# Peptides against a protein of PDB entry 4PAS: the designs that were tried, part 2

Target 1, 39 residues: chain A of PDB entry 4PAS
Amino acid sequence: SVNQASTSRLEGLQSENHRLRMKITELDKDLEEVTMQLQ
Target 2, 39 residues: chain A of PDB entry 4PAS as posed
Amino acid sequence: SVNQASTSRLEGLQSENHHLRMKITELDKDLEEVTMQLQ

## One batch from the design tools (peptide; made by RFdiffusion4, then SolubleMPNN)

Design b1_p17_2_s1
Fold by OpenDDE base, seed 2:
Structure b1_p17_2_s1 (fold): chain B 39 residues (1-39), chain A 17 residues (1-17)
Amino acid sequence: as target 1 above (39 residues)
Amino acid sequence: LEEKLKELEKQKQELLA
């Protein structure tokens, strides 16, 4: 149904958004560690 | 370490684009 397609798309976007936010957090941590090592 | 910094910054920008 239209509602099932809309909910599945929302769930997909939410899961991808979460994945990307976690990856950005990981990269920010790695950048902080490298910056600290360069000091 | 400088090359690693540059690589991580590149990856971050690619994810935000």
Scores: peptide ipSAE 0.031, ipTM 0.490, DockQ to the pose 0.858
Fold by OpenDDE base, seed 4:
Structure b1_p17_2_s1 (fold): chain B 39 residues (1-39), chain A 17 residues (1-17)
Amino acid sequence: as target 1 above (39 residues)
Amino acid sequence: LEEKLKELEKQKQELLA
């Protein structure tokens, strides 16, 4: 149904948003580590 | 290390765009 398709799309977007937020956190950690090594 | 820093910053900006 249209409602099932919309719900599935929203769940996909929510999971992708979470994945992207986790990747940003990982990159921030890696940047901190490299910055520390450059000091 | 400087090149690695630059690459990570680039990846972060691409992700936030």
Scores: peptide ipSAE 0.031, ipTM 0.486, DockQ to the pose 0.869
Fold by OpenDDE base, seed 1:
Structure b1_p17_2_s1 (fold): chain B 39 residues (1-39), chain A 17 residues (1-17)
Amino acid sequence: as target 1 above (39 residues)
Amino acid sequence: LEEKLKELEKQKQELLA
């Protein structure tokens, strides 16, 4: 149904958004580590 | 290390774009 398709799309977008936010956090930690090593 | 920093910054910007 249209509702099922909309729900599945929302769940996909929510999971991808979470994944991207976690990846940004990981990159920030890696940047901090590299920055510390350069000091 | 400077090249690694640059690559990570690039990856971050690509995810935010």
Scores: peptide ipSAE 0.031, ipTM 0.489, DockQ to the pose 0.865
Fold by OpenDDE base, seed 5:
Structure b1_p17_2_s1 (fold): chain B 39 residues (1-39), chain A 17 residues (1-17)
Amino acid sequence: as target 1 above (39 residues)
Amino acid sequence: LEEKLKELEKQKQELLA
C-alpha cells in the first residue's frame, strides 16, 4: 500500500540518519585523537 | 598524521553535504 511504502521510506531515512550521526561522532573522536597527537 | 587529519575532515564534510 501507499502507506506501507511511505512507512518503509521513513524507517530507511531514520536508520540512515542514525548511521550518519554515529559516523560523525566516530570521525570527531578520530579527529580529536589526531589533533592531540599533532600538538 | 596531517594527511590522516585532512582525510577525516574531508569524510566529515562529505557526510554533511
Scores: peptide ipSAE 0.031, ipTM 0.487, DockQ to the pose 0.878

Design b1_p17_3_s2
Fold by OpenDDE base, seed 1:
Structure b1_p17_3_s2 (fold): chain B 39 residues (1-39), chain A 17 residues (1-17)
Amino acid sequence: as target 1 above (39 residues)
Amino acid sequence: SRVKELEKELEELRKQL
């Protein structure tokens, strides 16, 4: 149904949002580690 | 709409990568 398609799209957007937030956190941690190694 | 707000947030997150 149109409602099921809209729900599946929302769930896909929510999962991708979470994935991108986790990737930013990972990159921030990696940058901090590199910064500490250069000191 | 809720979907458009999430699409906008995803675009801003992609710009930070």
Scores: peptide ipSAE 0.086, ipTM 0.646, DockQ to the pose 0.054
Fold by OpenDDE base, seed 4:
Structure b1_p17_3_s2 (fold): chain B 39 residues (1-39), chain A 17 residues (1-17)
Amino acid sequence: as target 1 above (39 residues)
Amino acid sequence: SRVKELEKELEELRKQL
């Protein structure tokens, strides 16, 4: 149905948003660790 | 719409990776 397609799209966008935010947090931590090792 | 705002946010997050 149109409602099921809209809900599935919203859930997919929310899941991908969360995944990307988690990946940014991981990369920020890795960058901090490398920066500390270069000091 | 809520969906368009989420699509915009995802695009900005992808640019930061």
Scores: peptide ipSAE 0.078, ipTM 0.637, DockQ to the pose 0.057
Fold by OpenDDE base, seed 5:
Structure b1_p17_3_s2 (fold): chain B 39 residues (1-39), chain A 17 residues (1-17)
Amino acid sequence: as target 1 above (39 residues)
Amino acid sequence: SRVKELEKELEELRKQL
């Protein structure tokens, strides 16, 4: 149904948003470690 | 809409990667 398709799209966007936020946090940590090693 | 707001946020997050 249109409602099921809209719900599945929203869940997909929420899951991808969470994945990207977690990846940014990982990269920020890696950048901090590199910055600390260069000091 | 909530979907358009999330699509915009995902695009901004992808630009930071």
Scores: peptide ipSAE 0.080, ipTM 0.640, DockQ to the pose 0.058
Fold by OpenDDE base, seed 3:
Structure b1_p17_3_s2 (fold): chain B 39 residues (1-39), chain A 17 residues (1-17)
Amino acid sequence: as target 1 above (39 residues)
Amino acid sequence: SRVKELEKELEELRKQL
C-alpha cells in the first residue's frame, strides 16, 4: 500500500541518518586522536 | 513533508563526510 511504502521509506531514511551521524562521530574521534599524536 | 526534511538533512550530513 501507499502507507507501507511511505513507512519503509521513512525507516530507510532514519537508519541512513543514524549511520551518517555515527560515521561523523567516528571521524571526529579519529581527528582528535591524530591531533593528540601531533602534540 | 517529514520525508523531504529528512532527505534534506541526509544531504547536509553527506556534505560533512
Scores: peptide ipSAE 0.088, ipTM 0.651, DockQ to the pose 0.056

Design b1_p17_3_s3
Fold by OpenDDE base, seed 1:
Structure b1_p17_3_s3 (fold): chain B 39 residues (1-39), chain A 17 residues (1-17)
Amino acid sequence: as target 1 above (39 residues)
Amino acid sequence: SEVEELEKKLEELRQQL
């Protein structure tokens, strides 16, 4: 149904948003490590 | 050098954005 398709799309976007937030946190940590090594 | 390796790592991180 249209409602099922909309729900599945929202769940996909929510999972991708979570993945991207986790990736940002990882990159921020790696950047901090590089910054500390350059100091 | 250590600095060159860190610069390389920083560029690799930028490519992951």
Scores: peptide ipSAE 0.035, ipTM 0.463, DockQ to the pose 0.100
Fold by OpenDDE base, seed 4:
Structure b1_p17_3_s3 (fold): chain B 39 residues (1-39), chain A 17 residues (1-17)
Amino acid sequence: as target 1 above (39 residues)
Amino acid sequence: SEVEELEKKLEELRQQL
């Protein structure tokens, strides 16, 4: 149904949003480590 | 140098955004 397709799309976007947030956290940590080593 | 290797890592991180 249209509602099922909309729900599946939302769940996909929510999972991608979570993945991107985790990637940002990883990159922030790596950036902090490199910044500390350059000081 | 160590600094050049760290600068390279920073550029690699920027490319992952």
Scores: peptide ipSAE 0.038, ipTM 0.465, DockQ to the pose 0.099
Fold by OpenDDE base, seed 5:
Structure b1_p17_3_s3 (fold): chain B 39 residues (1-39), chain A 17 residues (1-17)
Amino acid sequence: as target 1 above (39 residues)
Amino acid sequence: SEVEELEKKLEELRQQL
């Protein structure tokens, strides 16, 4: 149904948003570590 | 050098964005 397709699309976007947020957090930590070592 | 290794790591991080 249209509702099922909309729900599955939203779930896909939510999972990708979560993945991207986790990747940002990882990169922020790695950047902080490199920055501290360069200081 | 340690600085060159850290610069390399920083570039690897930029490629992941």
Scores: peptide ipSAE 0.035, ipTM 0.466, DockQ to the pose 0.097
Fold by OpenDDE base, seed 2:
Structure b1_p17_3_s3 (fold): chain B 39 residues (1-39), chain A 17 residues (1-17)
Amino acid sequence: as target 1 above (39 residues)
Amino acid sequence: SEVEELEKKLEELRQQL
């Protein structure tokens, strides 16, 4: 149904948003480590 | 140098955004 397609699209966007937030957290940690090595 | 290797690592991290 149209409602099922809309729900599946929202769930896909929510999962991608979560993935991107986890990637940002990883990159922030890696940036902190490199910054500490440059000091 | 160690600094050049760290600069390279920073550029690799920027490309992962």
Scores: peptide ipSAE 0.037, ipTM 0.457, DockQ to the pose 0.077

Design b1_p17_5_s1
Fold by OpenDDE base, seed 1:
Structure b1_p17_5_s1 (fold): chain B 39 residues (1-39), chain A 17 residues (1-17)
Amino acid sequence: as target 1 above (39 residues)
Amino acid sequence: SELEKKLEELKEKLEKK
């Protein structure tokens, strides 16, 4: 149904958003490590 | 070097869509 399709789309976007947030956090910490090593 | 290794890790993580 239209409602089921909309719900599935939202859940997909929410999971992708969470994945991307975790990835950004990981990259930020890794960048900090490189920055500290350059100091 | 350790810096080169870490840079490569960052690139791999960035490209992993």
Scores: peptide ipSAE 0.034, ipTM 0.491, DockQ to the pose 0.097
Fold by OpenDDE base, seed 3:
Structure b1_p17_5_s1 (fold): chain B 39 residues (1-39), chain A 17 residues (1-17)
Amino acid sequence: as target 1 above (39 residues)
Amino acid sequence: SELEKKLEELKEKLEKK
């Protein structure tokens, strides 16, 4: 149904948003490590 | 070096979608 397609699309976008936020957090931590090593 | 290795790992993570 139209509602099923809409909810499935939203769930997909929410999961991708979560994945990207976790990736940003990981990269921020890795950059912090590199910064500490350069000091 | 260890720093060069870490920079390469960061580049790989950035390119991975």
Scores: peptide ipSAE 0.032, ipTM 0.482, DockQ to the pose 0.069
Fold by OpenDDE base, seed 4:
Formats: structure tokens, sequence, C-alpha cells
Structure b1_p17_5_s1 (fold): chain B 39 residues (1-39), chain A 17 residues (1-17)
């Protein structure tokens, strides 16, 4: 149904959003480490 | 160096979309 398709799309977007947020957090931490080493 | 290694790791993480 239209509602099922919309729900599935939303769930996909939510999971991707979570993945991207986690990736950003990881990169921020790694960048901080490099920054500290450059000081 | 450790810095070069870390930089390469960061580049690899950026490419993994």
Amino acid sequence: as target 1 above (39 residues)
Amino acid sequence: SELEKKLEELKEKLEKK
C-alpha cells in the first residue's frame, strides 16, 4: 500500500541518517586526534 | 609516520560511503 511504501522509505532514511551521524562522530574524533598531534 | 597513517585512515573512511 501507499502507506507501507511511505513507512519503508522513512525507515530507510532514518537508518541512513543514523549511519551518517555515527560516521560524522567517528571522523570528528579522528580529526581531533590528528589536531592534537599537530600541536 | 603516525600522522601519515592516521591521515590515510581518514581518507579511507571518507571514501566509504
Scores: peptide ipSAE 0.033, ipTM 0.485, DockQ to the pose 0.066
Fold by OpenDDE base, seed 2:
Structure b1_p17_5_s1 (fold): chain B 39 residues (1-39), chain A 17 residues (1-17)
Amino acid sequence: as target 1 above (39 residues)
Amino acid sequence: SELEKKLEELKEKLEKK
C-alpha cells in the first residue's frame, strides 16, 4: 500500500541518517588523533 | 609513517559511502 511504502521509505531514511551520524563521529575521533600527532 | 597510514585510512573511510 501507499502507507506501507511511505513507512518503509521513512525507516530507510532513519537508518541511513543513523549510519551517517555514526560515520561522522568515527571520523571526528580519527581526525582528533591525527591533529594531536601534528601538534 | 604512522601519520601517513592514518591519513590514508581517513581518506578510505570518507570515500566509503
Scores: peptide ipSAE 0.033, ipTM 0.487, DockQ to the pose 0.098

Design b1_p17_5_s4
Fold by OpenDDE base, seed 4:
Structure b1_p17_5_s4 (fold): chain B 39 residues (1-39), chain A 17 residues (1-17)
Amino acid sequence: as target 1 above (39 residues)
Amino acid sequence: SELEKKLEELKKKLEEK
């Protein structure tokens, strides 16, 4: 149904959003390490 | 060096977006 398709789309976007947020956090931590080493 | 290794790891992670 249209509602099922919309729900599946939303769930997909939510999972991707979570993945990207976790990746940003990981990159921020790694950048901090590099920054510390450059000081 | 450790710094070079970390830089390569960061590049790899960026490509996985």
Scores: peptide ipSAE 0.041, ipTM 0.550, DockQ to the pose 0.067
Fold by OpenDDE base, seed 3:
Structure b1_p17_5_s4 (fold): chain B 39 residues (1-39), chain A 17 residues (1-17)
Amino acid sequence: as target 1 above (39 residues)
Amino acid sequence: SELEKKLEELKKKLEEK
Protein backbone atom coordinates (compact mmCIF):
# COMPACT_ATOMS: atom_id res chain seq x y z
CA SER B 1 0.00 0.00 0.00
CA VAL B 2 0.93 3.69 -0.24
CA ASN B 3 1.21 3.87 3.56
CA GLN B 4 3.48 0.81 3.70
CA ALA B 5 5.76 2.31 1.03
CA SER B 6 5.95 5.62 2.92
CA THR B 7 6.72 3.99 6.30
CA SER B 8 9.37 1.72 4.74
CA ARG B 9 11.03 4.77 3.13
CA LEU B 10 11.02 6.64 6.45
CA GLU B 11 12.46 3.66 8.35
CA GLY B 12 15.22 3.34 5.75
CA LEU B 13 16.11 7.04 6.06
CA GLN B 14 16.09 6.83 9.88
CA SER B 15 18.44 3.83 9.89
CA GLU B 16 20.81 5.52 7.41
CA ASN B 17 20.75 8.72 9.50
CA HIS B 18 21.70 6.68 12.58
CA ARG B 19 24.54 4.94 10.69
CA LEU B 20 25.95 8.28 9.50
CA ARG B 21 25.77 9.82 13.00
CA MET B 22 27.68 6.87 14.44
CA LYS B 23 30.30 7.18 11.68
CA ILE B 24 30.76 10.91 12.44
CA THR B 25 31.25 10.13 16.14
CA GLU B 26 33.83 7.46 15.30
CA LEU B 27 35.75 9.79 12.97
CA ASP B 28 35.73 12.62 15.54
CA LYS B 29 37.24 10.29 18.15
CA ASP B 30 39.89 9.05 15.73
CA LEU B 31 40.81 12.63 14.75
CA GLU B 32 41.17 13.48 18.44
CA GLU B 33 43.60 10.57 18.83
CA VAL B 34 45.68 11.77 15.86
CA THR B 35 45.70 15.32 17.28
CA MET B 36 46.96 14.05 20.64
CA GLN B 37 49.74 12.08 18.93
CA LEU B 38 50.86 15.21 17.04
CA GLN B 39 51.23 17.17 20.32
CA SER A 1 54.50 4.29 12.06
CA GLU A 2 51.51 4.31 14.40
CA LEU A 3 50.46 7.72 13.07
CA GLU A 4 50.66 6.56 9.43
CA LYS A 5 48.50 3.51 10.23
CA LYS A 6 45.87 5.73 11.87
CA LEU A 7 45.76 8.08 8.87
CA GLU A 8 45.23 5.13 6.51
CA GLU A 9 42.43 3.84 8.76
CA LEU A 10 40.72 7.25 8.64
CA LYS A 11 40.97 7.38 4.82
CA LYS A 12 39.40 3.92 4.58
CA LYS A 13 36.50 4.95 6.86
CA LEU A 14 35.84 8.09 4.79
CA GLU A 15 35.50 5.96 1.63
CA GLU A 16 32.84 3.72 3.21
CA LYS A 17 29.45 5.11 2.17
Scores: peptide ipSAE 0.040, ipTM 0.544, DockQ to the pose 0.067
Fold by OpenDDE base, seed 2:
Parts: C-alpha cells; structure tokens; sequence
Structure b1_p17_5_s4 (fold): chain B 39 residues (1-39), chain A 17 residues (1-17)
C-alpha cells in the first residue's frame, strides 16, 4: 500500500541517518587521535 | 609511519558514504 511504502521509506531514511551519525562519531574520534599525534 | 596509516584509514572511512 501507499502507507506501507511511505513507512518503509521513512525507516530507510532513519537507518541511514543513524549510520551517518555513527560514521561522524568515528571520524571525530580518529581525527582527535591524528591531532594528538601532530602535537 | 603510524600517522600515515591513520590518515589513509580516515580517507577510506570518508569515502564510504
């Protein structure tokens, strides 16, 4: 149904948003490590 | 060096969008 398609799209966007937030956290941590090594 | 390895790792992670 149209409602099922909309719900599935929303769930997909929510999962991708979560993935990207986790990636940002990983990159921030790794950047901090590099920064410490440069100091 | 360890720094070079870490920079390469960061580049790989950034590419995986």
Amino acid sequence: as target 1 above (39 residues)
Amino acid sequence: SELEKKLEELKKKLEEK
Scores: peptide ipSAE 0.041, ipTM 0.550, DockQ to the pose 0.098
Fold by OpenDDE base, seed 1:
Structure b1_p17_5_s4 (fold): chain B 39 residues (1-39), chain A 17 residues (1-17)
Amino acid sequence: as target 1 above (39 residues)
Amino acid sequence: SELEKKLEELKKKLEEK
């Protein structure tokens, strides 16, 4: 149904948003490590 | 070096879009 399709799309976007937020956090941490090593 | 290893790790993570 239209409602099921909309719900599935929202859940997909929410999971992708979470994945991207986690990736940003990982990259920020690793960048900090590189920055500290350059100091 | 450890710095080079981290740089490659960052590049790999960035490509996982």
Scores: peptide ipSAE 0.043, ipTM 0.555, DockQ to the pose 0.097

Design b1_p17_7_s2
Fold by OpenDDE base, seed 5:
Structure b1_p17_7_s2 (fold): chain B 39 residues (1-39), chain A 17 residues (1-17)
Amino acid sequence: as target 1 above (39 residues)
Amino acid sequence: SLEERLKELKKELEELR
């Protein structure tokens, strides 16, 4: 149904959003570590 | 966007390496 397609799309977007947020956190940590090493 | 933020962080990391 149209509702099932909409819910499946939302779940996909939510999972991708979570993945991207986790990756941002990792890169922020890596950037901080490299910055500290250069000081 | 989250995608643009990820691209920026990757760029910043490469500039420091």
Scores: peptide ipSAE 0.041, ipTM 0.540, DockQ to the pose 0.110
Fold by OpenDDE base, seed 2:
Structure b1_p17_7_s2 (fold): chain B 39 residues (1-39), chain A 17 residues (1-17)
Amino acid sequence: as target 1 above (39 residues)
Amino acid sequence: SLEERLKELKKELEELR
């Protein structure tokens, strides 16, 4: 159904959003570590 | 170098924002 397709799309976008947020957190941590090492 | 690594990480972060 249209509702099932919309739900599946939303779930996919939510999963990708979560993945991207985790990657940003990882990069922020790496940036902090490199910044600390440069001090 | 650490400086180049910092630049790369900043670039990657901005690409995700």
Scores: peptide ipSAE 0.046, ipTM 0.573, DockQ to the pose 0.880
Fold by OpenDDE base, seed 1:
Structure b1_p17_7_s2 (fold): chain B 39 residues (1-39), chain A 17 residues (1-17)
Amino acid sequence: as target 1 above (39 residues)
Amino acid sequence: SLEERLKELKKELEELR
């Protein structure tokens, strides 16, 4: 149904959003480590 | 410099938040 397609799309977007947030957190950590090494 | 590039990368990261 249209509703099932919409819910599946939302779940996909939510999972991708979570993945992107985790990647940003990882990059933030890496940048912090590099910052510490450059001090 | 590496320090300036690091500052730019941090700025880009904040724009993604």
Scores: peptide ipSAE 0.043, ipTM 0.550, DockQ to the pose 0.597
Fold by OpenDDE base, seed 4:
Structure b1_p17_7_s2 (fold): chain B 39 residues (1-39), chain A 17 residues (1-17)
Amino acid sequence: as target 1 above (39 residues)
Amino acid sequence: SLEERLKELKKELEELR
């Protein structure tokens, strides 16, 4: 149904949003480590 | 090296855009 397709798309977008947020957190930690090594 | 690590981080950041 149209509702099922819309729900599946929303779930996909929510999953991708979560993945991207986790990756940003990882990169922030890595940038902090590099910054400390440059001090 | 720190330069190679910085290059990798920039690559990963670009993959997020």
Scores: peptide ipSAE 0.045, ipTM 0.564, DockQ to the pose 0.536

Design b1_p17_7_s3
Fold by OpenDDE base, seed 1:
Structure b1_p17_7_s3 (fold): chain B 39 residues (1-39), chain A 17 residues (1-17)
Amino acid sequence: as target 1 above (39 residues)
Amino acid sequence: DLKEKIEQLKKELEELR
């Protein structure tokens, strides 16, 4: 149904949003480590 | 080392694009 397609798309976007947020957090941590090594 | 860490960060940044 149109509703099932819309819900599945939302779940996919929510999962991708979570993945991207986790990757940003990882990059921020890794940038902090590089910054400390350059001090 | 810093070189490998920078290359890893570049790869991970590309995954966000």
Scores: peptide ipSAE 0.035, ipTM 0.469, DockQ to the pose 0.409
Fold by OpenDDE base, seed 2:
Structure b1_p17_7_s3 (fold): chain B 39 residues (1-39), chain A 17 residues (1-17)
Amino acid sequence: as target 1 above (39 residues)
Amino acid sequence: DLKEKIEQLKKELEELR
């Protein structure tokens, strides 16, 4: 159904959003470590 | 070292685009 296709698309976007947020957190940590090493 | 870390960060940033 159209509703099932919309739900599956939303779940995919939510999963990708979560993945991207985890990568941002990793990059922020790595940037902090680089910043500390430059001090 | 800092050089390798910068190259890793650039790679990870490119994967977000």
Scores: peptide ipSAE 0.033, ipTM 0.474, DockQ to the pose 0.401
Fold by OpenDDE base, seed 3:
Structure b1_p17_7_s3 (fold): chain B 39 residues (1-39), chain A 17 residues (1-17)
Amino acid sequence: as target 1 above (39 residues)
Amino acid sequence: DLKEKIEQLKKELEELR
């Protein structure tokens, strides 16, 4: 149904949004580590 | 090693695209 397709699309977008937020947090931590090593 | 860490960060940035 249209509702099932819309729900599955929203769940996919929510999962990808979560993945990207976790990767940004990891990269921010790694950038902080590199910055500390350059001091 | 800073060179290895920079190459890893570039790889991880490409995974965001």
Scores: peptide ipSAE 0.034, ipTM 0.468, DockQ to the pose 0.400
Fold by OpenDDE base, seed 4:
Structure b1_p17_7_s3 (fold): chain B 39 residues (1-39), chain A 17 residues (1-17)
Amino acid sequence: as target 1 above (39 residues)
Amino acid sequence: DLKEKIEQLKKELEELR
């Protein structure tokens, strides 16, 4: 159904959003580590 | 080392695009 296709698309976008947020958090931590090593 | 960490960060940034 149109509703099932819309739900599956939303779940895919939610999963990708979560993946991207986790990578941003990892990069922020890694940038902090590099910043501390440059001090 | 800092060089390897910078190359890792560049790879991770490219995976966000």
Scores: peptide ipSAE 0.034, ipTM 0.467, DockQ to the pose 0.400

Design b1_p17_8_s1
Fold by OpenDDE base, seed 1:
Structure b1_p17_8_s1 (fold): chain B 39 residues (1-39), chain A 17 residues (1-17)
Amino acid sequence: as target 1 above (39 residues)
Amino acid sequence: SLEEKLQELKKEKEELL
């Protein structure tokens, strides 16, 4: 149904948004580690 | 180098934002 397709699309976007946020957090940690090694 | 890695990570972060 149109509702099922919309729900599945939203769940996909929510999962991708979560993945991207986790990747940004990982990159911020890696940036901190590299920055500390340069000090 | 560490400087090259720092710039790579900054660029990758900008591409995700």
Scores: peptide ipSAE 0.133, ipTM 0.676, DockQ to the pose 0.902
Fold by OpenDDE base, seed 3:
Order: sequence, then C-alpha cells, then structure tokens
Structure b1_p17_8_s1 (fold): chain B 39 residues (1-39), chain A 17 residues (1-17)
Amino acid sequence: as target 1 above (39 residues)
Amino acid sequence: SLEEKLQELKKEKEELL
C-alpha cells in the first residue's frame, strides 16, 4: 500500500541518518586523538 | 604525516555533512 511504502522509506531514512551520526561521532573522536598527538 | 591525516579526517567529515 501507499502507507507501507511511505513507512518503509521513512525507516530507511531514519537508519541512514543514525549511521551518518555515528560516523560523524567516530570522526570527531579520531580528530581529537590526532590533535592531541600534534600537541 | 599526522598533519596530513588531520586534514584528511576534516575533509571526510565535511563531505558527510
């Protein structure tokens, strides 16, 4: 149904948004570690 | 170098935003 297709699309976008947020958090940690090594 | 790695990670973060 149109409702099922809309729900599945939203769930896909929510999972991708979560994945991207986790990757940004990982990169921020790696940036902090490299910055500390340059001090 | 560590400086090259810092710039690489900053660029990768910018590409994800």
Scores: peptide ipSAE 0.133, ipTM 0.678, DockQ to the pose 0.897
Fold by OpenDDE base, seed 4:
Structure b1_p17_8_s1 (fold): chain B 39 residues (1-39), chain A 17 residues (1-17)
Amino acid sequence: as target 1 above (39 residues)
Amino acid sequence: SLEEKLQELKKEKEELL
């Protein structure tokens, strides 16, 4: 149904949003580590 | 170098935002 397709699309976007947030957190940690090594 | 790695990570972060 249209509602099922909309729900599945939202779940996909929510999972991708979570993945991207986790990747940003990883990059922030790596940036901190490299910055500390440069000091 | 560490400087090159820092710039790479900053660029990758910017592309995700």
Scores: peptide ipSAE 0.133, ipTM 0.677, DockQ to the pose 0.875
Fold by OpenDDE base, seed 2:
Structure b1_p17_8_s1 (fold): chain B 39 residues (1-39), chain A 17 residues (1-17)
Amino acid sequence: as target 1 above (39 residues)
Amino acid sequence: SLEEKLQELKKEKEELL
């Protein structure tokens, strides 16, 4: 149904948003570690 | 180098935002 397609798309976007947020957090940690090694 | 890695990670973060 149109509603099932819309909900599945929203769940896909929410999961991708979560994945991207986790990757940004990982990059921030890696940036901190590299910055500390440069000091 | 560590400086090159820092710039790579900054670029990758900017691409994700």
Scores: peptide ipSAE 0.132, ipTM 0.676, DockQ to the pose 0.912

## One batch from the design tools (peptide; made by RFdiffusion4, then SolubleMPNN)

Design b1_p18_1_s1
Fold by OpenDDE base, seed 4:
Structure b1_p18_1_s1 (fold): chain B 39 residues (1-39), chain A 18 residues (1-18)
Amino acid sequence: as target 1 above (39 residues)
Amino acid sequence: SKLEELKKEKEELLEKLK
């Protein structure tokens, strides 16, 4: 149904958004580590 | 450099969040 398609799409976008946020957090940690190694 | 690679990747991910 239209509602099922809409909810499935939203859930997909929400999960992707969360994945991207987690990856950004990982990159920030990596950047911190690299910065410390350059000291 | 590794630093610049990570900065670039982060920027690309931030763009996807917009």
Scores: peptide ipSAE 0.082, ipTM 0.666, DockQ to the pose 0.976
Fold by OpenDDE base, seed 1:
Structure b1_p18_1_s1 (fold): chain B 39 residues (1-39), chain A 18 residues (1-18)
Amino acid sequence: as target 1 above (39 residues)
Amino acid sequence: SKLEELKKEKEELLEKLK
């Protein structure tokens, strides 16, 4: 149904958003480590 | 440098979040 398609799309966007935020957090830690190593 | 590569990747991911 239209509602099922809409909810499935939203869930997909929410999961992708979460994945991207987690990857950014990981990169921030990597950047912190590299920055400390360069000091 | 590795630092610049990570910064670039982060920027690309931030773009996908928009």
Scores: peptide ipSAE 0.082, ipTM 0.664, DockQ to the pose 0.966
Fold by OpenDDE base, seed 2:
Order: sequence, then C-alpha cells, then structure tokens
Structure b1_p18_1_s1 (fold): chain B 39 residues (1-39), chain A 18 residues (1-18)
Amino acid sequence: as target 1 above (39 residues)
Amino acid sequence: SKLEELKKEKEELLEKLK
C-alpha cells in the first residue's frame, strides 16, 4: 500500500541516517587518534 | 514533514562525508 511504501522509505532513511552518523563518529575518532599520535 | 527532515539531515551528513 501507499502507507507501507511511505513507512518503508522512512525506515530506510532512518537506518541510512544512523549509518552515516556512525561513519562520522568513526572519522572523528580517527582524527582524534591521528592528532594524539602527532603530539 | 518528518520525511523531509530526515532527508535534509542525511544530506548534511553526506556533505560531511565528502
């Protein structure tokens, strides 16, 4: 149904949003580690 | 809408990953 398609699309965006946030967190961690190693 | 808000947030995160 239209409602099922809409909810599935929303859930997909929510999961991808979470994945991207996790990637950014990992990148920030890597940056912090590199910064510490340069000290 | 909630859908558009999530799309916008995802786009902002994608820009940060580029």
Scores: peptide ipSAE 0.085, ipTM 0.631, DockQ to the pose 0.106; fails the geometry check
Fold by OpenDDE base, seed 3:
Structure b1_p18_1_s1 (fold): chain B 39 residues (1-39), chain A 18 residues (1-18)
Amino acid sequence: as target 1 above (39 residues)
Amino acid sequence: SKLEELKKEKEELLEKLK
């Protein structure tokens, strides 16, 4: 149904959003480590 | 440099969040 398609699309976008936020957090930690090593 | 590569990747991911 239209409702099922809409909810599945939203759930997919929400899971991808979470994944991307976690990758950004990981990169921030990597950047911090590299910055410390350059000091 | 590795630092600049990581900064670039972060920027690309931020664009995907928009």
Scores: peptide ipSAE 0.081, ipTM 0.661, DockQ to the pose 0.973

Design b1_p18_1_s2
Fold by OpenDDE base, seed 3:
Structure b1_p18_1_s2 (fold): chain B 39 residues (1-39), chain A 18 residues (1-18)
Amino acid sequence: as target 1 above (39 residues)
Amino acid sequence: SKLEELKKEKEELTKKLE
């Protein structure tokens, strides 16, 4: 495919975007857990 | 551009992790 480089870059950005979203979700969960522990 | 949109979103999420 003539678009292999662009497709690979797009897929890389999509996967990294997903990874970062999951990390934010984990941090939010950790914050919630700490909040509950302080109650 | 879809590519630039994802790049910008990744950048924003990266800043939140810093």
Scores: peptide ipSAE 0.049, ipTM 0.568, DockQ to the pose 0.106
Fold by OpenDDE base, seed 4:
Structure b1_p18_1_s2 (fold): chain B 39 residues (1-39), chain A 18 residues (1-18)
Amino acid sequence: as target 1 above (39 residues)
Amino acid sequence: SKLEELKKEKEELTKKLE
């Protein structure tokens, strides 16, 4: 149904958004570590 | 809408990962 398609699309966006936020957090931590090592 | 906000944020985060 239209509602099922809409909810599935929303859930997909929410899960991908969470995944991307976690990756950004990891990259920021890696960048911090590299910056500290260069000092 | 909440849906469009999530789409926009996902797009911005995707660009940062690229």
Scores: peptide ipSAE 0.045, ipTM 0.554, DockQ to the pose 0.107
Fold by OpenDDE base, seed 1:
Formats: structure tokens, C-alpha cells, sequence
Structure b1_p18_1_s2 (fold): chain B 39 residues (1-39), chain A 18 residues (1-18)
């Protein structure tokens, strides 16, 4: 149904958004580690 | 809408990873 399609699309966007946020967090931690190593 | 907000945020995060 239209409602099922809309729900699945929303869930897909939510999951991908979460994945991308986690990747940014990982990159920030890597940057922090490199910064500390350069001190 | 919530759907459009999530699309925009995903787009912004995707650009940061490129």
C-alpha cells in the first residue's frame, strides 16, 4: 500500500542517516587520535 | 515534513563523506 511504501522509505532514510552519523563520529575519533599523535 | 528533513540531513552527511 501507499502507507507501507512511505513507511519503508522513511525507515530506509532513518537507517542510512544513522549509518552516516556513525561514520562521521568514527572520522572525528580518527582525527582526534592523529591530532594527539602530532602533539 | 519529517521525510524531507531526513532527506536533507542525509544529503548533508553524504557530502561530508565525499
Amino acid sequence: as target 1 above (39 residues)
Amino acid sequence: SKLEELKKEKEELTKKLE
Scores: peptide ipSAE 0.046, ipTM 0.558, DockQ to the pose 0.107
Fold by OpenDDE base, seed 2:
Structure b1_p18_1_s2 (fold): chain B 39 residues (1-39), chain A 18 residues (1-18)
Amino acid sequence: as target 1 above (39 residues)
Amino acid sequence: SKLEELKKEKEELTKKLE
């Protein structure tokens, strides 16, 4: 149904958004570690 | 809408990873 398709798409966007936020957090921490090692 | 907000944020985050 249209409602099922809409909810599934929303859930997909929510999960991917969360994944991307976590990935950015990891990259920021990796960058911090590298920066500290270079100083 | 909530759908468009999440879509835009995902797009922005995706660009940061590229």
Scores: peptide ipSAE 0.043, ipTM 0.544, DockQ to the pose 0.106

